# Ledger of designs, part 37: peptides against a protein of PDB entry 3VA4

Target 1, 107 residues: chain A of PDB entry 3VA4
Amino acid sequence: EPIGQLRLFSGTHGPERDFPLYLGKNVVGRSPDCSVALPFPSISKQHAVIEISAWNKAPILQDCGSLNGTQIVKPPRVLPPGVSHRLRDQELILFADFPCQYHRLDV

## One batch from the design tools (peptide; aimed at target 1 R30 S44 K45 D97)

Design b2_p25_8 (made by RFdiffusion4)
Pose (drawn by RFdiffusion4):
Structure b2_p25_8 (pose): chain A 107 residues (1-107), chain P 25 residues (1-25)
Amino acid sequence: as target 1 above (107 residues)
Amino acid sequence: SDEEHAKALGEELKAHIEANNLYVP
């Protein structure tokens, strides 16, 4: 069962898309093979990873050296490539120009 | 809202990416 959710907000691409997040590596990228496939040209083929060790542990987000970056929306931050960031529930993230929101699920 | 603010930031970044042709082949 999913233990988290990545919400891709509605936009020029259409209505909101929700992606389940599971224990283990959840790769965010453009490739259809990615756990979270965001099929937009500005997303890197392997853009970021959300690693989840347990349902009761904070996911770790890392940028995989993406072209257009990964940012934390609030507080505003750029995530350097390879630096771990613990995700908080409801945290807003940008993958390139695409805003998303992480939600922890229950349990 | 925070969601609207994130979208607005995304629009600024979209404009920057398009102006500089920053797309992954």

Design b2_p25_8_s1 (made by RFdiffusion4, then SolubleMPNN; from b2_p25_8, 10 letters changed)
Fold by OpenDDE base, seed 2:
Structure b2_p25_8_s1 (fold): chain B 107 residues (1-107), chain A 25 residues (1-25)
Amino acid sequence: as target 1 above (107 residues)
Amino acid sequence: SMEEEALRIGEEKRKEIEANNLYYP
């Protein structure tokens, strides 16, 4: 069962999409085999990773050395590659030019 | 709203990427 969700907001790419997040590593990237597949040319094949170690712990977001970066909206911050960032519920994230929102699910 | 702010920043980033042609082939 999913422990969280990552919402990709609607845009020029199309409608809003919700991706389930599970225990373990959830890879965000352009590759179709990514847990969170964002098939867009500004996204790296393996762009970032959201790792969830337990249902009651904040997920950890890491940029994987992506071309166009991963950044947090509030407070504004570009994530250095490989540096762990603990996600807050409802946190807004940009993968390259694609704004997303993390949401914790009640499980 | 915060969503609107995220969308704005995304748009700015899109323009930056476009201007520098930072796309994978």
Scores: peptide ipSAE 0.775, ipTM 0.966, DockQ to the pose 0.862
OpenDDE base, seeds 1, 3, 4, 5: peptide ipSAE 0.768, 0.774, 0.771, 0.775; ipTM 0.965, 0.966, 0.965, 0.966

Design b2_p25_8_s2 (made by RFdiffusion4, then SolubleMPNN; from b2_p25_8, 9 letters changed)
Fold by OpenDDE base, seed 2:
Structure b2_p25_8_s2 (fold): chain B 107 residues (1-107), chain A 25 residues (1-25)
Amino acid sequence: as target 1 above (107 residues)
Amino acid sequence: SLEEEALRLGEEKRREIEANNLYYP
């Protein structure tokens, strides 16, 4: 079962979308086989990864050397490629120009 | 709100990407 969820906010691309996050690596990217597939030209094929090692541990977000970057909204911070960032519940993230929100599922 | 700020930042980033044509084919 999913342990977390990543919400892509609505925008010009369409309505909001929710992506389940599971134990292991959840790849965010433009490639259709990504766990979190964001089929937009500003998103890298393999843009970032959200790794969940255990249900009781904060997920780790890493940018994979994306073209347009990954940044945390508050406080504003662009994530250096490959540097681990522990996601807080309700964390707001920008993958390129797409704002998203992570939240833990309590199941 | 924080969501509004996220949306605003996204829009700003979009403008930057557009200005520099940073899109994949």
Scores: peptide ipSAE 0.777, ipTM 0.966, DockQ to the pose 0.907
OpenDDE base, seeds 1, 3, 4, 5: peptide ipSAE 0.771, 0.779, 0.774, 0.777; ipTM 0.965, 0.966, 0.965, 0.966; seed 3 fails the geometry check

Design b2_p25_8_s3 (made by RFdiffusion4, then SolubleMPNN; from b2_p25_8, 9 letters changed)
Fold by OpenDDE base, seed 5:
Structure b2_p25_8_s3 (fold): chain B 107 residues (1-107), chain A 25 residues (1-25)
Amino acid sequence: as target 1 above (107 residues)
Amino acid sequence: SDVDEALALGEERRAEIEANNRYYP
């Protein structure tokens, strides 16, 4: 069952979408095989990864060398490729130009 | 709000991406 959730906010692309996050690697990217599939031309095929090693540990976000980057909104930070960022509950993230929010689920 | 800030930043990044044509075919 899902341990977390990533919400893509509504925008010109359409309504908001919620993606379940599971134990292991959850790839964010334009490729349809990604756990978090964002089929938009500004998103890299494999843009970033959210890795959850245990149900009681915060997920780790890493940019995968994306073209348009991955950013934390507050405090503001552009993530260097491959550098681990521990996600806080309710963390606001930009994948390229798409704002998202991570939410920890009660499990 | 923080969400509003995220949305605004998204629009800013969109403008940069568009201006530089940083889109995959």
Scores: peptide ipSAE 0.826, ipTM 0.974, DockQ to the pose 0.870
OpenDDE base, seeds 1, 2, 3, 4: peptide ipSAE 0.820, 0.825, 0.825, 0.821; ipTM 0.973, 0.974, 0.974, 0.973

Design b2_p25_8_s4 (made by RFdiffusion4, then SolubleMPNN; from b2_p25_8, 12 letters changed)
Fold by OpenDDE base, seed 5:
Structure b2_p25_8_s4 (fold): chain B 107 residues (1-107), chain A 25 residues (1-25)
Amino acid sequence: as target 1 above (107 residues)
Amino acid sequence: SDEEEALKIGEEKRKEIEAQNRFYP
């Protein structure tokens, strides 16, 4: 069962999409087998990972050395590759040029 | 709103990516 959700906001690419996040590693990337598949040319095949170790712990986001980076919107900062970032509920994230929002699900 | 702010920053990033032609085939 999903522990969280990643929402890709609507844009020129199309409508809003919601991706379920599960315990373990949720890979974000252009590859179709990623948990969060973002099939866009600006996204790396394996762009980032959101790891959820427990239902009651904040997920950890890491950029995987992506071409166009992973950024937090508030406060603005680029995540260095491989450095852990603890996600806050409703965190706004940019994977390359695609804005997303993490939401914790109450399960 | 949060979404509006995120979208704005996304557009800025898009322009940067396009300017550098940083796309996978």
Scores: peptide ipSAE 0.811, ipTM 0.972, DockQ to the pose 0.882
OpenDDE base, seeds 1, 2, 3, 4: peptide ipSAE 0.802, 0.810, 0.809, 0.804; ipTM 0.971, 0.972, 0.972, 0.972

## One batch from the design tools (peptide; aimed at target 1 P41 I43 K45 N68)

Design b2_p26_3 (made by RFdiffusion4)
Pose (drawn by RFdiffusion4):
Structure b2_p26_3 (pose): chain A 107 residues (1-107), chain P 26 residues (1-26)
Amino acid sequence: as target 1 above (107 residues)
Amino acid sequence: SHLSRLEQLLDQHLAELEQLLEELEE
């Protein structure tokens, strides 16, 4: 069962798309093979990874050296490539120009 | 690092051209 959710907000691309997040590595990228496939040209093929060790542990987000970056929306930050960031529930993230929101599920 | 970024830029431009071609076909 999913233990988290990545909400890609509605935009030029259409209505919101929700992606389940599971224990283990959840790769965010353009490739259809990615656990979270965001099939938009500005997203890197392997853009970021969300790693979840347990349902009761904060996911770790890292940028995989993406072209257009990964940012934390609030507080505003750029995530350097390879640096771990613990995701908080409801935290807003940008992958390139695409805003998303992480939600922890229950349980 | 610069080579990797260039490869990613070129890949992005290709993906943009492919998406544009699909829109023109519809």

Design b2_p26_3_s1 (made by RFdiffusion4, then SolubleMPNN; from b2_p26_3, 22 letters changed)
Fold by OpenDDE base, seed 3:
Structure b2_p26_3_s1 (fold): chain B 107 residues (1-107), chain A 26 residues (1-26)
Amino acid sequence: as target 1 above (107 residues)
Amino acid sequence: SAAHQAALAAAQAEAAAEEAARRAAA
């Protein structure tokens, strides 16, 4: 059962999409085998990773050296590659220029 | 530019999140 969710907001790419997040490493990237598959040219094949170590702990987001970066929206912050960022519930994230939101699920 | 695109994306994220929250609270 999913522990969290990553929502990709609607945009020019299409409608909103929701991706379940599970315990362990949830890879965000353009590759189709990624947990969060974002099949867009500006997304790196392996763009970032959201690691969830326990259901009651905040996930850790890391950029994987992506070409177009990973950013936190509020407050604005570009994530250096490999640096751990603890995700807050309802956190707004940009993968390249794609706006997303993480939220914890009540499970 | 990349910076301009990022700024627009950020604004879109905030607007979308606020709208979603509004719908959830209704």
Scores: peptide ipSAE 0.327, ipTM 0.816, DockQ to the pose 0.037
OpenDDE base, seeds 1, 2, 4, 5: peptide ipSAE 0.312, 0.324, 0.245, 0.324; ipTM 0.806, 0.816, 0.748, 0.817; seed 5 fails the geometry check

Design b2_p26_3_s2 (made by RFdiffusion4, then SolubleMPNN; from b2_p26_3, 22 letters changed)
Fold by OpenDDE base, seed 3:
Structure b2_p26_3_s2 (fold): chain B 107 residues (1-107), chain A 26 residues (1-26)
Amino acid sequence: as target 1 above (107 residues)
Amino acid sequence: DEARREALRREEERARREAEAERAAR
């Protein structure tokens, strides 16, 4: 059962897409093997990781040294590679130029 | 049920605009 969700908002790439997040490491990247597969040239093959250690703990987001970066929207912050950021429910994230939103699911 | 769906759509729209504004400001 998914513990969270990452939503990719609609855009020039097409309609919105929802990706389930599970316990452990959820890799965000261009590679089709990623849990959150974003098949866009500006996304690194392994762009970022969302790690969920437990259902009752905030997920940890880390940029994996991506080419075009990972940013928190509010308050604005560029995430340095490998630095842990605790995700808040409904937090807005930019992977490169792609706006996304994290949502905690009720289990 | 319809009201909840509409509220969700409005929240998503606001979130999208906020993300787009931040992207444009960078």
Scores: peptide ipSAE 0.178, ipTM 0.704, DockQ to the pose 0.022
OpenDDE base, seeds 1, 2, 4, 5: peptide ipSAE 0.160, 0.171, 0.167, 0.138; ipTM 0.685, 0.694, 0.696, 0.672; seed 4 fails the geometry check

Design b2_p26_3_s3 (made by RFdiffusion4, then SolubleMPNN; from b2_p26_3, 23 letters changed)
Fold by OpenDDE base, seed 5:
Structure b2_p26_3_s3 (fold): chain B 107 residues (1-107), chain A 26 residues (1-26)
Amino acid sequence: as target 1 above (107 residues)
Amino acid sequence: MAAEQERLRREQEEAAREEAARLAAR
């Protein structure tokens, strides 16, 4: 019952990876127990969180005080730690220097 | 209609990937 998806685009790290997003808190980080596990040294153990409160509401993205930051691509914006950003469908995000895209799933 | 819609989706995804990659390289 995933409500959304976070896509990590292909790059020097390897092929594209898709991560399902569920109701509640989806932690993005280097730790293997994260919902979105990005096992790269430039990613903080707990880098950011995507919180989904309901299937019909936009997810909230927050940086967790990561070392290398979380950025929105268009328009360009660095997210201050702990500040809520409402994700738009198809939004492009940088976790450190890793390009990702959020999209809503219709199931 | 479906085939054209799928082509447009793929083109948008490629453009998004390239845009994100350009910013990551900055």
Scores: peptide ipSAE 0.198, ipTM 0.699, DockQ to the pose 0.020
OpenDDE base, seeds 1, 2, 3, 4: peptide ipSAE 0.137, 0.193, 0.196, 0.197; ipTM 0.641, 0.696, 0.701, 0.701

Design b2_p26_3_s4 (made by RFdiffusion4, then SolubleMPNN; from b2_p26_3, 24 letters changed)
Fold by OpenDDE base, seed 3:
Structure b2_p26_3_s4 (fold): chain B 107 residues (1-107), chain A 26 residues (1-26)
Amino acid sequence: as target 1 above (107 residues)
Amino acid sequence: MAEEQARLRKEEEEARRREEAERRAR
């Protein structure tokens, strides 16, 4: 069962999409093998990772040395590669130019 | 699995401390 969700907002790429997040590593990237597959040229093959240790713990987001970066929207913050960021519920994230939102699922 | 969980817990605490420091610096 998914314990989190990453929402990709609608945009020029198409409609909104929701990606389930599970315990362990959830790779965000252009590669179709990623848990969160964002098949867009500006997304790195392995762009970032969201690691979830437990359902009641905040996920850890890390940029994987992506070309176009990973940013927290509010307050604005570029994530240095490999530096752990604790995701807050409802947090807005930019993977390159793609706005996303993390949601904790209450299951 | 246990080692990975311990790593993640450590990273969470480090991330929390950074967040708190950044909040104080804003």
Scores: peptide ipSAE 0.390, ipTM 0.829, DockQ to the pose 0.022
OpenDDE base, seeds 1, 2, 4, 5: peptide ipSAE 0.382, 0.370, 0.380, 0.381; ipTM 0.822, 0.815, 0.817, 0.822

Design b2_p26_4 (made by RFdiffusion4)
Pose (drawn by RFdiffusion4):
Structure b2_p26_4 (pose): chain A 107 residues (1-107), chain P 26 residues (1-26)
Amino acid sequence: as target 1 above (107 residues)
Amino acid sequence: AHLTDLHDELQLHLQDLHDHLKDLED
């Protein structure tokens, strides 16, 4: 069962798309093979990873050296490549120009 | 629509170049 959710907000691409997040590595990228496939040209083929060790542990987000970056929206931050960031429930993240929101699920 | 198509094509080129660069670095 999914233990988290990545919400890609509605936009020029259409209505909101929701992606389940599971234990283990959840790769965010443009490739259809990615666990979270965001099939938009500005997204890197392997853009970021959300690693989840347990349902009761904070996911860890890292940028994988993406071209257009990964940012935390509030507080505003750029995530340097390879630096771990613990995701908080409801935290807003940008992958390139695409805003998303992480939600922890229950349980 | 035409400007968006051009932008998307540029993004694809830039992504390919970026992937090639990362392969060379490895």

Design b2_p26_4_s1 (made by RFdiffusion4, then SolubleMPNN; from b2_p26_4, 23 letters changed)
Fold by OpenDDE base, seed 1:
Structure b2_p26_4_s1 (fold): chain B 107 residues (1-107), chain A 26 residues (1-26)
Amino acid sequence: as target 1 above (107 residues)
Amino acid sequence: SAAEAAREAELERLNEAHEAAKAAAA
């Protein structure tokens, strides 16, 4: 069962998509092997990682040295590669220019 | 529609935040 969800908002790329997040490392990237596969040219093969250590703990987001970066929307901030960022519920994230939102699920 | 306008406004805000983040990191 998923512990969280990453929503990719709709845009020119297509409709909204929801990706389940599980305990452990959830890799975000262009590679089809990623837990959150974003098949877009501006997304790095391994762009970022969302690590969930427990269902009752906030996930940790890290950029993996992506080309086009990972940013938090509020407050605006570019995440330095490898630096841990604790995700808040409903937090808005930009992977390159793709707007996403993290949502904690209650199972 | 109003819903579409609201969605567009949201995306504009996201874009503004994105640009602000880049500027702050530069």
Scores: peptide ipSAE 0.112, ipTM 0.617, DockQ to the pose 0.044
OpenDDE base, seeds 2, 3, 4, 5: peptide ipSAE 0.108, 0.091, 0.111, 0.093; ipTM 0.620, 0.611, 0.624, 0.614

Design b2_p26_4_s2 (made by RFdiffusion4, then SolubleMPNN; from b2_p26_4, 21 letters changed)
Fold by OpenDDE base, seed 5:
Structure b2_p26_4_s2 (fold): chain B 107 residues (1-107), chain A 26 residues (1-26)
Amino acid sequence: as target 1 above (107 residues)
Amino acid sequence: SALQAELEKQLEELNAKHEEEKAKEE
C-alpha cells in the first residue's frame, strides 16, 4: 500500500502523472526500472531517491549525483548530491526542469 | 528573483487546477 504520492505536473511533455511511493527506497530516474520512471533525456538514469522509513515519518529526498540536479522550489534550494532533505507535505520539487509535488497519503 | 517568483506562481496555479479536478471527481 502506498504511503505517499509524487505528482508530475502537466506540461509540454504531456498530462499529469501520479506515482505511488512505498516504504523503502523509491528511485526517481529515466530508467524504466525506477519506482518513479521519468523517461526524459534530461533526467538521469538514477536521478534521485525518496526513502520512506515509516508511515509517520517525513520521507528523505537525496539527489544521486544527477546531471541536471534536484531542487526545492520554496524556499529555493539546490540539493547537493547525497545530502538528505526531509520532505514536507505538499513540497514542490524540480527534477531537472520537471516540476513535481510530494504529498502524504492517509492510509 | 523574478524567475523564481514566476515559477512559484505557475506551480501554485497548476496545484489549484489539480484541486479543482479532484473536487469534481469527488
Scores: peptide ipSAE 0.151, ipTM 0.663, DockQ to the pose 0.024
OpenDDE base, seeds 1, 2, 3, 4: peptide ipSAE 0.084, 0.147, 0.092, 0.133; ipTM 0.622, 0.655, 0.591, 0.642

Design b2_p26_4_s3 (made by RFdiffusion4, then SolubleMPNN; from b2_p26_4, 23 letters changed)
Fold by OpenDDE base, seed 5:
Structure b2_p26_4_s3 (fold): chain B 107 residues (1-107), chain A 26 residues (1-26)
Amino acid sequence: as target 1 above (107 residues)
Amino acid sequence: MEEEERREEELEELNEEHEEELEELE
C-alpha cells in the first residue's frame, strides 16, 4: 500500500494527478519508468528522488542534478544536487516549473 | 496543529542516515 502521495497540481499541462509513494526510492522524472512520471520536456529523465525509509519517518527529497532544478516553495529554497531535504506533510515542491505537494497518508 | 507539527519535527530529526543511498542515483 502507498504510504505517501505526490500531487501534481492542474495547469497548462492538464488536470491534477496523484502519484502514490512507497517505501524505498520513488524516482521523479520524465522517463515513463519513474515512479513519479512527469512526461514534460522541462523535467529531466531522472530529475529527483523521494526516499521513504519507514511509514513513520519523513521522506527525503534529493535533486539528481536536474537541468531546471528542484525547489521547496515555502520557505523558498533551491535544492542543490545531492543535498537531502526532509519533506514535511503538505509541503509544496517545484520540479522545474511544475508545482507539486507531498501528502503523508495515514496507514 | 501544534501536536501534528511536533510529530513531523520529531520525524525529521531521525532521517539523516539516508544521504549516501541517494547519491548513487545521480
Scores: peptide ipSAE 0.023, ipTM 0.529, DockQ to the pose 0.026
OpenDDE base, seeds 1, 2, 3, 4: peptide ipSAE 0.023, 0.021, 0.019, 0.028; ipTM 0.506, 0.491, 0.446, 0.549; seed 4 fails the geometry check

Design b2_p26_4_s4 (made by RFdiffusion4, then SolubleMPNN; from b2_p26_4, 23 letters changed)
Fold by OpenDDE base, seed 2:
Structure b2_p26_4_s4 (fold): chain B 107 residues (1-107), chain A 26 residues (1-26)
Amino acid sequence: as target 1 above (107 residues)
Amino acid sequence: DEERERRERELEELNEKHEAEKEAAA
């Protein structure tokens, strides 16, 4: 059922975690009810959103006006709040200081 | 998983580079 995956790499915070991504809006945030729950103080309650409109289309990432920002790693780019960024397969993302990777799942 | 470890190292390296660039620009 999941169309994509967001991987949180291991770090000082703890071990690696994988989050399934589904059709619609996948909210990234500190709140436990987020699709991608990152329970860290530097993450905003609703930090960002990954929206997937179809299984064959690239997800759209938007920062939700987070305190500590959302960034693409390669090439480095800070995402302005509300600006759509089309995620590429294997794309590397920073939510605040937390490194993640999006990848498309086989369907 | 070797591939995952490789990607993690790559990501750490990229992040480190990015942070260094931020500090240089500050």
Scores: peptide ipSAE 0.178, ipTM 0.646, DockQ to the pose 0.038
OpenDDE base, seeds 1, 3, 4, 5: peptide ipSAE 0.126, 0.025, 0.095, 0.071; ipTM 0.629, 0.487, 0.600, 0.594

Design b2_p26_5 (made by RFdiffusion4)
Pose (drawn by RFdiffusion4):
Structure b2_p26_5 (pose): chain A 107 residues (1-107), chain P 26 residues (1-26)
Amino acid sequence: as target 1 above (107 residues)
Amino acid sequence: SLDDSLADLFDSLESLKKSLEDLFAS
């Protein structure tokens, strides 16, 4: 069962798309093979990874050296490539120009 | 067709960016 959710907000691309997040590596990228496939040209083929060790542990987000970056929306931050960031419930993230929100599920 | 062209362009730019980072690290 999914233990988290990545919400890609509605936009020019259409209505909101929701992606389940599972234990283990959840790769965010443009490639259809990615666990979270965001099929937009500005997203890197392998853009970021969300690693989840347990349902009761905070996911760790890392940028994989993406072209257009990964940012935390609030507080505003750029995530340097390879630096771990613990995701908080409801945290807003940008992958390139695409805003998303992480939600922890229950349980 | 435009999205494919843009994807190719961005892939090429990302490849160049990573090659330059490796060059500077060396």

Design b2_p26_5_s1 (made by RFdiffusion4, then SolubleMPNN; from b2_p26_5, 18 letters changed)
Fold by OpenDDE base, seed 5:
Structure b2_p26_5_s1 (fold): chain B 107 residues (1-107), chain A 26 residues (1-26)
Amino acid sequence: as target 1 above (107 residues)
Amino acid sequence: AEDERLAALNEALEAARLAAEAAAAA
């Protein structure tokens, strides 16, 4: 059962897509075996990770040393590799040039 | 170096942020 959701907004790449997030590590990357698979050239094979330790705790986002970076939209910030960022519900994230949004599911 | 890389990413941050906000509002 998913505890969260990551939404990839629609764009020139195609329509909107929703990815379920579970307890543990949810890897974001171009590799097809990633929890959040973003099959785009500008995304690193293993781009970032969203770790959820418990249903009642905020997920932690970390960039994995991606080529084109991971950014928080508001307040604007580029995440240094390996630095933990606590995700807020409804937070907007950029993986390279792809805008996404995290949503906590009411389970 | 990494510091220079982060600076380069920050250079494009404003444009990317604007695009993200527009996408979220659509």
Scores: peptide ipSAE 0.204, ipTM 0.744, DockQ to the pose 0.034
OpenDDE base, seeds 1, 2, 3, 4: peptide ipSAE 0.120, 0.135, 0.092, 0.167; ipTM 0.670, 0.691, 0.666, 0.718

Design b2_p26_5_s2 (made by RFdiffusion4, then SolubleMPNN; from b2_p26_5, 22 letters changed)
Fold by OpenDDE base, seed 3:
Structure b2_p26_5_s2 (fold): chain B 107 residues (1-107), chain A 26 residues (1-26)
Amino acid sequence: as target 1 above (107 residues)
Amino acid sequence: SAAEAEAAANEAREAEALARAEALAA
C-alpha cells in the first residue's frame, strides 16, 4: 500500500504518469529498476531519492549528484547533492526539465 | 553519448519547464 505519490505531469514525452511511493527509499532515475523510473536522457540513472520514514512524517528528498539537477519550484531552490529537503504535500519538483508533484496519500 | 547530448540542451528546456511548473503551482 503506497503512502505517497509522485506525479509526472504530461508533456512532450507523453501523458501524465503517477508513481506510488512506499516506506523506505524511492529512487528517482533513468534506470528501469528505479522506484520512479523516468526513462529520459536528461535524467541521471540514479538522479534523486525520496525517503519516507513514516506515513506521518514528511519525506526527505535528496539529489544524488545528478547531472542536470533537482530543484524545488516554489519557492525556487536548487538542491545541492546529498542535502536533505523535507517535502511538503503538493510540492512541485523539477528533475532536470521534468515537472513533478509529490502528493501525500491518506492511508 | 545521446544522454550527454540531450543533457547539454537541458538547461534551456529547464527555463520553460520552470515557467510551466510555476503555472501549475498557481
Scores: peptide ipSAE 0.293, ipTM 0.802, DockQ to the pose 0.147
OpenDDE base, seeds 1, 2, 4, 5: peptide ipSAE 0.244, 0.199, 0.256, 0.257; ipTM 0.781, 0.742, 0.787, 0.789

Design b2_p26_5_s4 (made by RFdiffusion4, then SolubleMPNN; from b2_p26_5, 20 letters changed)
Fold by OpenDDE base, seed 5:
Structure b2_p26_5_s4 (fold): chain B 107 residues (1-107), chain A 26 residues (1-26)
Amino acid sequence: as target 1 above (107 residues)
Amino acid sequence: AEDEELARENERLEEERLRRAAEEAA
């Protein structure tokens, strides 16, 4: 069962999409094999990873050396590749220029 | 709250990275 959710807000790319997040590594990227597949040119094939070690533990976000970067909105921070960032519930994230939001699910 | 704790943790990590970067540049 999903432990979290990543919401891609609606935009020029199309409507809002919600992606389930599971225990383990959830890869964000342009590749269709990614858990969070964002088929956009500005997204790297393997852009970032959201790792969830337990249902009651904050996920870890890491950029995977993406071309256009991964950023936290508040407070604003560009994440260096491979550096761990603990996600808060309702955290706003930019993958390249695509705004997303992490949401912890009640399970 | 957990969110505040996580925020403090991430801030400490960022400050440490900035400190190391400054030391390497000196």
Scores: peptide ipSAE 0.347, ipTM 0.757, DockQ to the pose 0.031
OpenDDE base, seeds 1, 2, 3, 4: peptide ipSAE 0.343, 0.368, 0.357, 0.301; ipTM 0.756, 0.764, 0.756, 0.743; seeds 1, 2, 3 fail the geometry check

Design b2_p26_6 (made by RFdiffusion4)
Pose (drawn by RFdiffusion4):
Structure b2_p26_6 (pose): chain A 107 residues (1-107), chain P 26 residues (1-26)
Amino acid sequence: as target 1 above (107 residues)
Amino acid sequence: ELTTELTELKEELDELDLELEELREE
């Protein structure tokens, strides 16, 4: 069962798309193979990874050296490539110019 | 007219991003 959710907000691309997040590596990228496939040209083929060790542990987000970056929306931050960031519930993230929101599920 | 120009620019930037991604695979 999914233990988290990545909400890609509605936009020019259409209505909101929700992606389940599971234990282990959840790769965010443009490739259809990615666990979270965001099929938009500005997204890197392997853009970021959300690693989840357990349902009761904070996911760790890292940028994989993406072209257009990964940012934390609030507080505003750029995530340097390879640096771990612990995701908080309801935390807003940008992958390139695409805003998303992480939600922890229950349980 | 300004909306059309911005859409064309965005498409060009999208193509450039795709090309840069392909170059990174070399």

Design b2_p26_6_s1 (made by RFdiffusion4, then SolubleMPNN; from b2_p26_6, 17 letters changed)
Fold by OpenDDE base, seed 1:
Structure b2_p26_6_s1 (fold): chain B 107 residues (1-107), chain A 26 residues (1-26)
Amino acid sequence: as target 1 above (107 residues)
Amino acid sequence: SIEEELKKKKEEEEEELLKKQEELEK
């Protein structure tokens, strides 16, 4: 069962998409094999990773050395590659220029 | 700002989801 959700907001790329997040590593990237597949040129094949250790723990977001970066919107913070960021519920994230939101699901 | 734009998007999405939920509950 999914423990979290990553929502890709609608935009010029198309409609909104929701991606379930599970225990373990959820890779965000352009590659179709990614848990969160964002098939856009500005997204790196393996852009970032959201790791969830447990349902009662905040997920850890790391940029994987992406070309166009990963950043938190509030407060503004560009994530250096490999640096862990603990995600808060409803946190807004930019993968390159694609706005997303993390949501913790009730489990 | 980016923050404001994303906030708007979030609020719009929440509103849309709420409306859909209410519709399903009728």
Scores: peptide ipSAE 0.035, ipTM 0.502, DockQ to the pose 0.021
OpenDDE base, seeds 2, 3, 4, 5: peptide ipSAE 0.017, 0.028, 0.030, 0.032; ipTM 0.421, 0.522, 0.491, 0.490; seeds 3, 4 fail the geometry check

